# Peptides against a protein of PDB entry 5EG6: the designs that were tried, part 9

Target 1, 151 residues: chain A of PDB entry 5EG6
Amino acid sequence: RLRSQTVSTRYLHVEGGNFHASSQQWGAFYIHLLDDDESEGEEFTVRDGYIHYGQTVKLVCSVTGMALPRLIIRKVDKQTALLDADDPVSQLHKCAFYLKDTERMYLCLSQERIIQFQATPCPKEQNKEMINDGASWTIISTDKAEYTFYE

## One batch from the design tools (peptide; made by RFdiffusion4, then SolubleMPNN)

Design b1_p9_4_s3 (from b1_p9_4, 3 letters changed)
Fold by OpenDDE base, seed 5:
Structure b1_p9_4_s3 (fold): chain B 151 residues (1-151), chain A 9 residues (1-9)
Amino acid sequence: as target 1 above (151 residues)
Amino acid sequence: AKAILYPPL
């Protein structure tokens, strides 16, 4: 018999110098747009403008200043990350964060931990990579922190 | 669901 499980909403959060996924607390992050040729480092040049899928971004905790490595934000279609989407990022749709210069590694939620998950190529569609549900994220503004998120 | 919160645009 098929069974359903309840999944609580979790938020990216920084505590004790580490990134984790919390159901109790949420972190407010700056999403900085970078140039495609920007090098990895603590200091970087931020570009102005709206973020589009396929662009390079830096996630920085507004409280601690702790940052993740450079990421490419990608549009999600069902359980796949789109490699060639370039439209503006929408808060109404799920997205994925590819770790730049890796072999298909994506930012992923696993219980209370933030890990890297390796996507697999989509055999039938060269412009897609298969990700798990844990690698799909919702972006929302801080003024909507009280809203309920749905799968 | 998983969320990343940032200041309003």
Scores: peptide ipSAE 0.273, ipTM 0.794, DockQ to the pose 0.045
Fold by OpenDDE base, seed 4:
Structure b1_p9_4_s3 (fold): chain B 151 residues (1-151), chain A 9 residues (1-9)
Amino acid sequence: as target 1 above (151 residues)
Amino acid sequence: AKAILYPPL
């Protein structure tokens, strides 16, 4: 497959009150599990338990407390997000973050920016939709607030 | 859980 652009080595980070993609610093984020019926807001009720694909989550910066809108964490298979996967989330697998209640919008890294990317439906596979490389994420569990990274 | 998020290399 010919990639439209090289996958960035940047990391989700909060700086200056904004989410961005940093090649120098790693942000540490809480991944909070929410109820499926949880409303959008700065205040939310967190559920206990292991996070599974298909569930609603909140990403909250451990340092600033800044949060992204409600997301549905989805399993990634190659260049597609799986709509019906429900197994436990593993850092060994790629994932995508669907912005809840949008038209296939996913959290995406583009250069230094964090944007929304609209996935394309898979005509032959209704349980999948195609995402770009920047919308595929890897998770590393940590208890630290942030890391410095050098390329 | 706390995590670092980055694109796969």
Scores: peptide ipSAE 0.305, ipTM 0.826, DockQ to the pose 0.068
Fold by OpenDDE base, seed 1:
Structure b1_p9_4_s3 (fold): chain B 151 residues (1-151), chain A 9 residues (1-9)
Amino acid sequence: as target 1 above (151 residues)
Amino acid sequence: AKAILYPPL
């Protein structure tokens, strides 16, 4: 007998000292804006202002304090990350997180795992890189008092 | 900003 299957979405989550993708639990993360010249490390200086695509950010778990390496938040169009977009980050708009100082590595959801996925260059459009579905993220603000995304 | 991250629906 065939039955319909409801597919659950997965959320970025920290458990057991690791980042993973959970269908049952979600993590709340601080997105901290950094200067473009900020060095990698556990200690960093947070910059004031609205977050724009192309800027460097730190994702920090609000519960555990665990952080990912420095990321560049990029705008997503279809299955491509835009390298030159610089408008304010909009809530609910798809974005990608490029791992800074890597060869086109992006934060990616693969089943229950969080991995680095290497984007493919777009030969005819040098301002774009091809990413997979797992490398596209949606951001929902949970603390509007602290930060309000552009609408 | 404090946010929840998940893939697009």
Scores: peptide ipSAE 0.345, ipTM 0.852, DockQ to the pose 0.072
Fold by OpenDDE base, seed 3:
Structure b1_p9_4_s3 (fold): chain B 151 residues (1-151), chain A 9 residues (1-9)
Amino acid sequence: as target 1 above (151 residues)
Amino acid sequence: AKAILYPPL
């Protein structure tokens, strides 16, 4: 008899010097708030305060120290990323990570790979971009002593 | 903040 398909949750993880999606291992990442005019680089200045949608952030692996390029965290409404939302980031809300200075490229999960997905403009809604399910993320804080998400 | 990231179910 054929075995039924297993459904499992995948997590952002770093292995072998690469970002990937794992169903068996999870990574803990620092989300650093940056100034809007901060340049790309290994060294950066971290700002204090609550993170809001529309702001620039840096994701850094707590174990390896590997980091993704500068991202803009955006609020998600169904299958769209909101371009003008600016309220505090909440763990109760879905979010998307826009790669700064790209043509609508978002951090995306595809099977076991982490890729860039190009969003398409939303017709007659200039404040929205259409994304796929793989570009939608949930965040759970592991250290509230440094930062508390809005509820 | 230190966080875990995963797609919503």
Scores: peptide ipSAE 0.333, ipTM 0.849, DockQ to the pose 0.072

Design b1_p9_4_s4 (from b1_p9_4, 4 letters changed)
Fold by OpenDDE base, seed 3:
Structure b1_p9_4_s4 (fold): chain B 151 residues (1-151), chain A 9 residues (1-9)
Amino acid sequence: as target 1 above (151 residues)
Amino acid sequence: AKKILYPPL
């Protein structure tokens, strides 16, 4: 389970039928839990407790202290982000970061750039949105090595 | 103290 702590974010790709998070493509961040009604700003109040999917978080670079806009952390199943998952965030599941108050925009790694990628709604599954591989992240608290998981 | 970094980088 994740709480307010330093974690590593890793880009995921498909290799040999499995998902891999490269040790060569990672960054270290603090992940902070916010109230759902917390406003955007340079200053924010951090909540105590374990982070659950669907909650609002702030990612702060451990090196520079730069922070991304408010994000909603969402659970990923295959190539879809789940909109209604609310279980505790774990290192066993990949996740996506929805930019709060946008039209389905997610944090995405494209080559050496972090961009916003617009997810496509799932016509037959209202609780899911389709994302690309660049918008799927692995959170690791202590390990910097490659991470492999199965669908 | 803190700065907000907006995508894209």
Scores: peptide ipSAE 0.024, ipTM 0.579, DockQ to the pose 0.417
Fold by OpenDDE base, seed 2:
Structure b1_p9_4_s4 (fold): chain B 151 residues (1-151), chain A 9 residues (1-9)
Amino acid sequence: as target 1 above (151 residues)
Amino acid sequence: AKKILYPPL
């Protein structure tokens, strides 16, 4: 499950064919590792191995099968997404989900809705982009979720 | 089949 780091604890959830944020309910997701060259589509080829920051992933609801577009999972440092981090993804670190092939758009919580938030380039550090708290997520494993995180 | 949902901008 995914939890956004905001004033209130919110979980990524699928209801009524839409992604939204819930304080009480959470969705279980498959996190699939894709090849960097994998094209966007409803069907995709999954790679084996541990997921590393900087790699392309698909989030798929375990119940409905609803999926988000291809995402680059990035490591978060405070309120910045790291563009060059490549260590294994773990539950020890916050992460951000960059929507692949967009202008710095990230998966973001806005009140009860899931939106895209445009990150701002960091003037001082070219390897970072400034995000808000809503774009920072914590991944929590569950018996219903399938993942390839390093532990 | 999987459905792709694009969050709003």
Scores: peptide ipSAE 0.032, ipTM 0.648, DockQ to the pose 0.830
Fold by OpenDDE base, seed 1:
Structure b1_p9_4_s4 (fold): chain B 151 residues (1-151), chain A 9 residues (1-9)
Amino acid sequence: as target 1 above (151 residues)
Amino acid sequence: AKKILYPPL
């Protein structure tokens, strides 16, 4: 038994083994908390706990089981992703999903596609990266549920 | 309840 946060995204959807965006279909996902040292793979160990900004997570489609690569969830301040925020994820703040071990690539909505967008460094603030609007996600609600991951 | 995320429109 694992504690996980169930997530419904309006636009994020899995079809035919691919992630895409849809305004007509909602995707339901689980956000699994991982250890910072967890390696990439089809199988992964989920840790217990409430998700905080800066932590490594897996987004898994509740229907197909398809998963994105490891992500770091980051707090958004206007048009910037905060690199050092570590407070609990809440509805009060926008978030961004950094693709772990990439050169500042973030999960981004572009038209009806889910793509990677490369953030630019903030010259005056080393703890911030500049992102576009498509890489900023609004959290409407948050809930926790028990979940068992199956192979 | 579910955690619901919306991208910008």
Scores: peptide ipSAE 0.022, ipTM 0.571, DockQ to the pose 0.056
Fold by OpenDDE base, seed 5:
Structure b1_p9_4_s4 (fold): chain B 151 residues (1-151), chain A 9 residues (1-9)
Amino acid sequence: as target 1 above (151 residues)
Amino acid sequence: AKKILYPPL
């Protein structure tokens, strides 16, 4: 299910061999489920089944085949990433992508760039990490490899 | 499945 979009909306996109944010077009990605013990590499074994929060995934551009490092998909509550959520991933909820084996680094949108943002531990709630809005993502299923938006 | 990722505005 796709939503109506405007030119002010930013999307993860691959162009010229780089990941960047586009307000005019968006790229489609394969989200591959991995085993928790799967090593980093260009080749990996994909698991079948529904993706749950807390699981390890690979994002691969459907057009170029470029991939990001292994990520842990986490549920977002307000401006916090939940560390212990394990229910199925829903398109109705925001998510965050933790870069596996990093010090709380998350995939983040900053203007036209895709960067890593370091989350801050939540002192009041040990099962949460504080993230910014740019590190909160929405996933929309699509049958297209790429979309371009016109105003 | 193919997914499109964007942050909420």
Scores: peptide ipSAE 0.024, ipTM 0.596, DockQ to the pose 0.072

Design b1_p9_5_s1 (from b1_p9_5, 6 letters changed)
Fold by OpenDDE base, seed 1:
Structure b1_p9_5_s1 (fold): chain B 151 residues (1-151), chain A 9 residues (1-9)
Amino acid sequence: as target 1 above (151 residues)
Amino acid sequence: MDMTSFLAK
């Protein structure tokens, strides 16, 4: 009998001072909402409110305190990132993390490494950018997230 | 508000 094969899940994790992807360990991250005009730096001001697509966020490892550069969280539709979506972020809905102030660079998983992957413009749909599967992430809340995500 | 999550693929 033929059976369906399961694919291993990869999690964002911090080890040895680096971000990487692990199949066995996952990291808990604070997702901080920032103002759109917040400058890049280790020091930042967290904004109150629930997160919407298109907003600037800061991912910080809850254990190590290591942070990624400022990101814009974008809604994903199949293999595309939506540039103009602004509805509340929904739990378990796929999203992409655009590295702010870059030329279409997205947080991407490649094997066990976390890299930047350049999205390709969609000429016919200027409000979309083509990303690969590695740039599509699922957010799962680990604590009480009342009114943080759209339910 | 701060949100604690893990990111999965």
Scores: peptide ipSAE 0.123, ipTM 0.745, DockQ to the pose 0.050
Fold by OpenDDE base, seed 5:
Structure b1_p9_5_s1 (fold): chain B 151 residues (1-151), chain A 9 residues (1-9)
Amino acid sequence: as target 1 above (151 residues)
Amino acid sequence: MDMTSFLAK
């Protein structure tokens, strides 16, 4: 009989100037809404309003100020990223972060590393791209800059 | 408004 693997929750975290995935610590990130035509850079103009799927965002670590490149936040359906979803972002649904101006590259974790994963087009559904589980994230609101989990 | 969140898997 096959035994099931023990899977622990992983969190996006910044350590030593690098993004990584931690099973013990999570970082708090500002999700800044940008205009669709905002250029890449360390300085950017933030828009007010609710974030919707399909919009351009910047993830900035609340502690270090480290930021990822511009991302498009997309709704996830099973193991696919939806390209045309535009409803408000919900904590009830998983999401994916497409790296803007790339060939279907998504923010992904592999072990403790943060990498880019290339999604595959879905031939039968033009409004979807196939992603792996590592590219699917859950957003949880927090008022704390950092939290260490103890079992 | 800006969202303050952590990302979990």
Scores: peptide ipSAE 0.218, ipTM 0.793, DockQ to the pose 0.047
Fold by OpenDDE base, seed 4:
Order: structure tokens, then C-alpha cells, then sequence
Structure b1_p9_5_s1 (fold): chain B 151 residues (1-151), chain A 9 residues (1-9)
């Protein structure tokens, strides 16, 4: 027996000084490319070039200026985050945001809240980590319909 | 100006 299920779309949004997930409003975010050795802080140096999986990025709300900690954007294959993918980020693929310098913590949606979710190692596949659906995101450009992401 | 995006689930 097969069944279909419709799930409402939720968007990353900033409200009241915090990040949350909204079914009605979406936030516009700058995705800044950073050097791998860039330190955490309010001030950071943006790097030019196309964003590739495995690189460090900063998500900054275009309205409020609020930012998440440094993230490593990773390619998603079904329920797994790929650790060694390094091709250009594509809007055709789901992605995950690993919180840099954590033990496999990923940006995750839980109900309407944005939380950290700890991925589970894949014993048989060292280049993958198992994530839940809440940790899989779709990035959509607000002004362009391009295949590859860049700043 | 950098490209802006929104994240969706």
C-alpha cells in the first residue's frame, strides 16, 4: 500500500531577535563565503567566489543583520550529509548546515523552532553522516534562478 | 551586493 502526504513549507525567519521557522513569512539572507580559517565573531571577512560544498559560510538576515554562527554547507544525499563533497553549491540539491567546531551539530527545524541536531555517524560510510529531515534545507535565490550559487 | 536567498523546508 502506498500513501501520499502533503507537508506545509516552512521558511527560516528572524522575528523578535531570534531565528524561527515560519509557514507564512520567509527571511532573506545573505550567504557569505568565508575562509576556512576565519574565526567566529561579529566582524568577518567575506571571500569572493563561488560557494562550494564543504566551505564555511555565514547566514546573515538582510533585514535585521542577525547572523548564525559559522556554518559549513554540506551536500545532502537523501538522509545523509556528505562530508567530502566539494562541488559548487546547486539550487537543485538539498543542503545541510553543519555548525562549525561542533560534534556533528546541524541547523535543524523542530516544529517552529530552529535548533541544533546531532547527526549520527555512518559506520559503513565514513564520508557520510545521518541527518533528519529537519536538517535538510532548500536554498532559493531571491532574485536569480541560477544553477550554481555565488555571492 | 551579495546575492540574497531564503531557506525553505
Amino acid sequence: as target 1 above (151 residues)
Amino acid sequence: MDMTSFLAK
Scores: peptide ipSAE 0.240, ipTM 0.786, DockQ to the pose 0.047
Fold by OpenDDE base, seed 2:
Structure b1_p9_5_s1 (fold): chain B 151 residues (1-151), chain A 9 residues (1-9)
Amino acid sequence: as target 1 above (151 residues)
Amino acid sequence: MDMTSFLAK
């Protein structure tokens, strides 16, 4: 029996050639650091170094090789994404994945689907954008390619 | 490059 609550938790997963959110399965993803000027494409150059908030990353499924578009990993504070945070990425903090070169679009969970959610500018704080809970993610390091949860 | 899982809750 799993100790963690799986009913209210969903995991990024690739199934049937699509990204989706699963309550039972998690996918393992390579997170690749890119240069800020790296162009979009299936082929990209990986940069060495530890990932910091504000940097450009590529998420690639370890099993299928499917990748999401270039993302800016941003630190989350409550229901806001921080636009200027640049400290090292920590598994202790929630993060958001801004779709690079979009109008405030973030990687978001909606039911079992992975969608883009448009953040709203924060009226009182220019360095923040308002996101929903579905756009807030937790990163957990793993050595498993894929894991299925069992009760 | 690191292998990670992403969770939403």
Scores: peptide ipSAE 0.249, ipTM 0.805, DockQ to the pose 0.046

Design b1_p9_5_s2 (from b1_p9_5, 7 letters changed)
Fold by OpenDDE base, seed 5:
Structure b1_p9_5_s2 (fold): chain B 151 residues (1-151), chain A 9 residues (1-9)
Amino acid sequence: as target 1 above (151 residues)
Amino acid sequence: MELSSFLAK
């Protein structure tokens, strides 16, 4: 059973045709694996197999069908996104969602808004980019399209 | 795969 840990916890959710961050509700999303050369569009070819860090994915709301642009899922180490990690995605580790074909833009929450946050290069570690806490996500598996938390 | 993402603070 999923429960909120704190009132400051935020969950990705779709409401009124928009993505937002909710403290009370969370949405269920399909994560689709794409080819690295797949173009952006509402229609796309889905690949089978386990998703690894560094691969291109599409997040689609299971209720509304709303989708985010193509993302690259990256492993998080402390406050950095790893650029070369390629092991299977794990719920035991935080992840970040890089917006493909952008200048280091990551999916980020700010209050109740979903925004793009620009990561900063890590000078001493070329395989890392510095992100903020709002761009670090915890993934949980679910069989429910939507759940509301109650105090 | 279905997933939900969140940030705990």
Scores: peptide ipSAE 0.228, ipTM 0.820, DockQ to the pose 0.043
Fold by OpenDDE base, seed 4:
Structure b1_p9_5_s2 (fold): chain B 151 residues (1-151), chain A 9 residues (1-9)
Amino acid sequence: as target 1 above (151 residues)
Amino acid sequence: MELSSFLAK
């Protein structure tokens, strides 16, 4: 027996002061590279350079200015987030956003909501964590300015 | 600084 499944895609969006997932509207976000030791806060120091996996970033809505907590952008391999990848971020690969200073929590799409999803450790591969499809994001560049992504 | 959007399934 074979079965087919249609999966809807959604964009990260800000509406009414909240992050949500929209099938119709997409938000444009600034991706700010931070130092690894940058503290959480409304004010932060942005560093220049290429964004690499494993680095700390801030996502800020270009319209509202609303920001997510500090994230570590991680490379995705199938349904796993790689913990030790440090090459330049490539738009050829999906990525995951680890919520910094959490117990394996990742930015995740669930229906129309944005939630935190706890990744599961990989017993046989210590450098990987199991994530779900909702935690695997595709980066779509709308305008390249200071940072360069590998494609 | 770059302007990007993000898509998930």
Scores: peptide ipSAE 0.282, ipTM 0.845, DockQ to the pose 0.048; fails the geometry check
Fold by OpenDDE base, seed 3:
Structure b1_p9_5_s2 (fold): chain B 151 residues (1-151), chain A 9 residues (1-9)
Amino acid sequence: as target 1 above (151 residues)
Amino acid sequence: MELSSFLAK
């Protein structure tokens, strides 16, 4: 008898001064809303209000304070990122994080690494870009800085 | 706001 396949889950985490993907631990991050014209930097002005798809955000680790570059949060439909969705961000939907001012680069999971993945244009659908599964994230609201998952 | 993220693999 062969052992059944084990399905694993990986989480965004900060360890040793680097962003990585962990199967055992996940980090809690602040998601800050920025103005569309906010410049890149360690210091930034945070806006109040609900975050909508298409808006510029900063992800900051609640423990270390490390931050990713400015991102545009986009709604995901199957294997595509939607470029013109503007409804409020919901935990009911997967999302993608476009690295602002890049050529279709998205935050992506590859094994244990966090990398940039270049999306491809969607033929005859100018409002969509094709992404891989590693660039599709599920968001869960939390008030805890870190969590260890036990199998 | 705070968030946690994950991917199924």
Scores: peptide ipSAE 0.254, ipTM 0.829, DockQ to the pose 0.044
Fold by OpenDDE base, seed 1:
Structure b1_p9_5_s2 (fold): chain B 151 residues (1-151), chain A 9 residues (1-9)
Amino acid sequence: as target 1 above (151 residues)
Amino acid sequence: MELSSFLAK
């Protein structure tokens, strides 16, 4: 639970049955680890263990129960998503959410809307994809009352 | 894991 908010920050939030970006309200989400072969659906089996980059996850709103499609959480380095990073997910790094089984589509914040944004391949670095700032997210644990964000 | 996702403008 955050004790402070930043005006220049937008949060993933669910309202009116839709995912959106809010400057004033933030949503608390469960991030569930799935097996790589888990099929898409409202019903899914949660896997035990630490979440690592490259793994398949489900984001579920703790209030409404609404969920996004299966995502692959990827590590972000500057303006690129790393395709081969596999270390444990941490608050020390930004992340991107690749929509599984799409052509480089990532969860993206555009103004007040949550959209899918297509990343551009990096010809010189095949293990990276170019994303915009809107596709780079910071994860904060809800048990953390305070956080520091560096732009 | 519970999380709050946010993005700087």
Scores: peptide ipSAE 0.109, ipTM 0.762, DockQ to the pose 0.046

Design b1_p9_5_s3 (from b1_p9_5, 7 letters changed)
Fold by OpenDDE base, seed 1:
Structure b1_p9_5_s3 (fold): chain B 151 residues (1-151), chain A 9 residues (1-9)
Amino acid sequence: as target 1 above (151 residues)
Amino acid sequence: MELTSFLAK
């Protein structure tokens, strides 16, 4: 379990039946791989395999069982989400969570709230969408005692 | 897979 926290970061957390961003508490979530044609719903079929960027996933709170809508996990390069990256997901790389079947909506941190933020198309690079820092997430395993990244 | 998502302020 993660033992250390920093006041300069916010963590995805579930409280009061809602997803939010906490500077003091962090949630542990399961990330489930889904088939690309899996329908939206509280019940879903999990497929086996390593998660790759571009694939559909479900994030489920390990404590409450609450889940976010279907997401496509995308690789992040600086402040852009890559639409065509398909390599295995790495904890050493930032990612973005696209809300599936939306118009470029991404899971975003805004103060203490978790919101949907619309990415801006990148005209010069059709395989990229411009996101803000709040839509860029770092994934860490819960078995890690500490995690620190430097800006 | 278990994960914890976080973002720098």
Scores: peptide ipSAE 0.220, ipTM 0.811, DockQ to the pose 0.046
Fold by OpenDDE base, seed 5:
Structure b1_p9_5_s3 (fold): chain B 151 residues (1-151), chain A 9 residues (1-9)
Amino acid sequence: as target 1 above (151 residues)
Amino acid sequence: MELTSFLAK
């Protein structure tokens, strides 16, 4: 008989100048849309418009102003990240954050730490990469969010 | 894993 695995929910959070995952505290982050050719840096130009999968974004902590490197937000299907999905981002679906200009590195949860996880190519499906559960994120809209998710 | 976010329009 197979036993169920207990999984704890954690939130992306910034504390002491570091990103981590907390079970009790959550951070509010701005997701800024960037041009595909935007360079990495502390200052960047933000685009207007709805965020679609496959686009480049910056996550910025609303409290500290700390930001992660440029990310490509990708749609998740089961345990795979879709490389060619381009529909509007929806909180009804899990998403993955690919670190731009890396070898398939994704933002990943490991206990209380935020790490990079290297996805594995899908040999039978060239438009997918295999990720773990820790690399699948759920976007939760806050009361201050000025964004409408598509259902 | 959950992300609380403000999505820019």
Scores: peptide ipSAE 0.140, ipTM 0.765, DockQ to the pose 0.082; fails the geometry check
Fold by OpenDDE base, seed 3:
Structure b1_p9_5_s3 (fold): chain B 151 residues (1-151), chain A 9 residues (1-9)
Amino acid sequence: as target 1 above (151 residues)
Amino acid sequence: MELTSFLAK
């Protein structure tokens, strides 16, 4: 007999004016590239070009317009975030979203809640930080995607 | 750029 396995996924979603994780509903978001020196605010200047790891981005809900604080998108290797990776973002790779200007805080899923998780420095590896699985995200393009991912 | 994000549980 073939063993059956149930796989559960959760999607970033906005409902009732809050970000949460849903197993039934998914949200479509804009990821906007910002200049490294862009200040925090509701109004921001979007930069043209391909998104690379290490760059500053804004996540905006396509339906509500709600946005998260400025994030730095980082490449993930197993359970570590890479601090110096700068290659183009690929949908084939997991990524982490560092909250800019914080002490190693990352966007994290905990049950149905979206929280900030503090990464731990990696001993002997200054270019890595240890994160949990909840801080690792997969990005996929939608039918209306305006961004071509690097493969 | 539009995207869809999800996390495997």
Scores: peptide ipSAE 0.212, ipTM 0.793, DockQ to the pose 0.046
Fold by OpenDDE base, seed 2:
Structure b1_p9_5_s3 (fold): chain B 151 residues (1-151), chain A 9 residues (1-9)
Amino acid sequence: as target 1 above (151 residues)
Amino acid sequence: MELTSFLAK
C-alpha cells in the first residue's frame, strides 16, 4: 500500500521581492477596495466601505509595499468560484482572487510558488468556474505586519 | 484599515 503525502497549509508571503507561499511565515496585507472601473497601476484610488464578493481589490504587502494586480474577490463553494455572489466578504468563507481582465485566471499556490491558475468553465452551472484547492484562500485578520512560526 | 493574511492548502 502506498502512503499518501500530507498536504501542508501555506500562507501568502513576500520574500526577496517576490510573492510566495510559506508554511512558516505569513505576511500582513492591506486589502484596498477599488472602483470597478479603476485602471491597473501602482497608484490607485481607494474606495470607502465594506468589501463584497464581486468587487475589485488590491492586495498590498504592509512591509514591502508590493502589490498584486487588480483582483476580483469571489466566493468559493467547494471546488468552484461563484461569479455572481455579492454578499459581504466573510472570513468564514473561502474566497478566490480572479485576476481582473484575464481569461479565468486565479491567484493560486503551487508548492511554494504563487501562480495564476486558469479556471475551467462549469457547463452545468453558468455562474460557477471550477478551481483547484490552491486557488481557494482563507482570509485571516491580523494586527501584526508579519509573523513567523515553527512547528 | 485592517490587515489580513491568507491561507491556502
Scores: peptide ipSAE 0.241, ipTM 0.818, DockQ to the pose 0.044

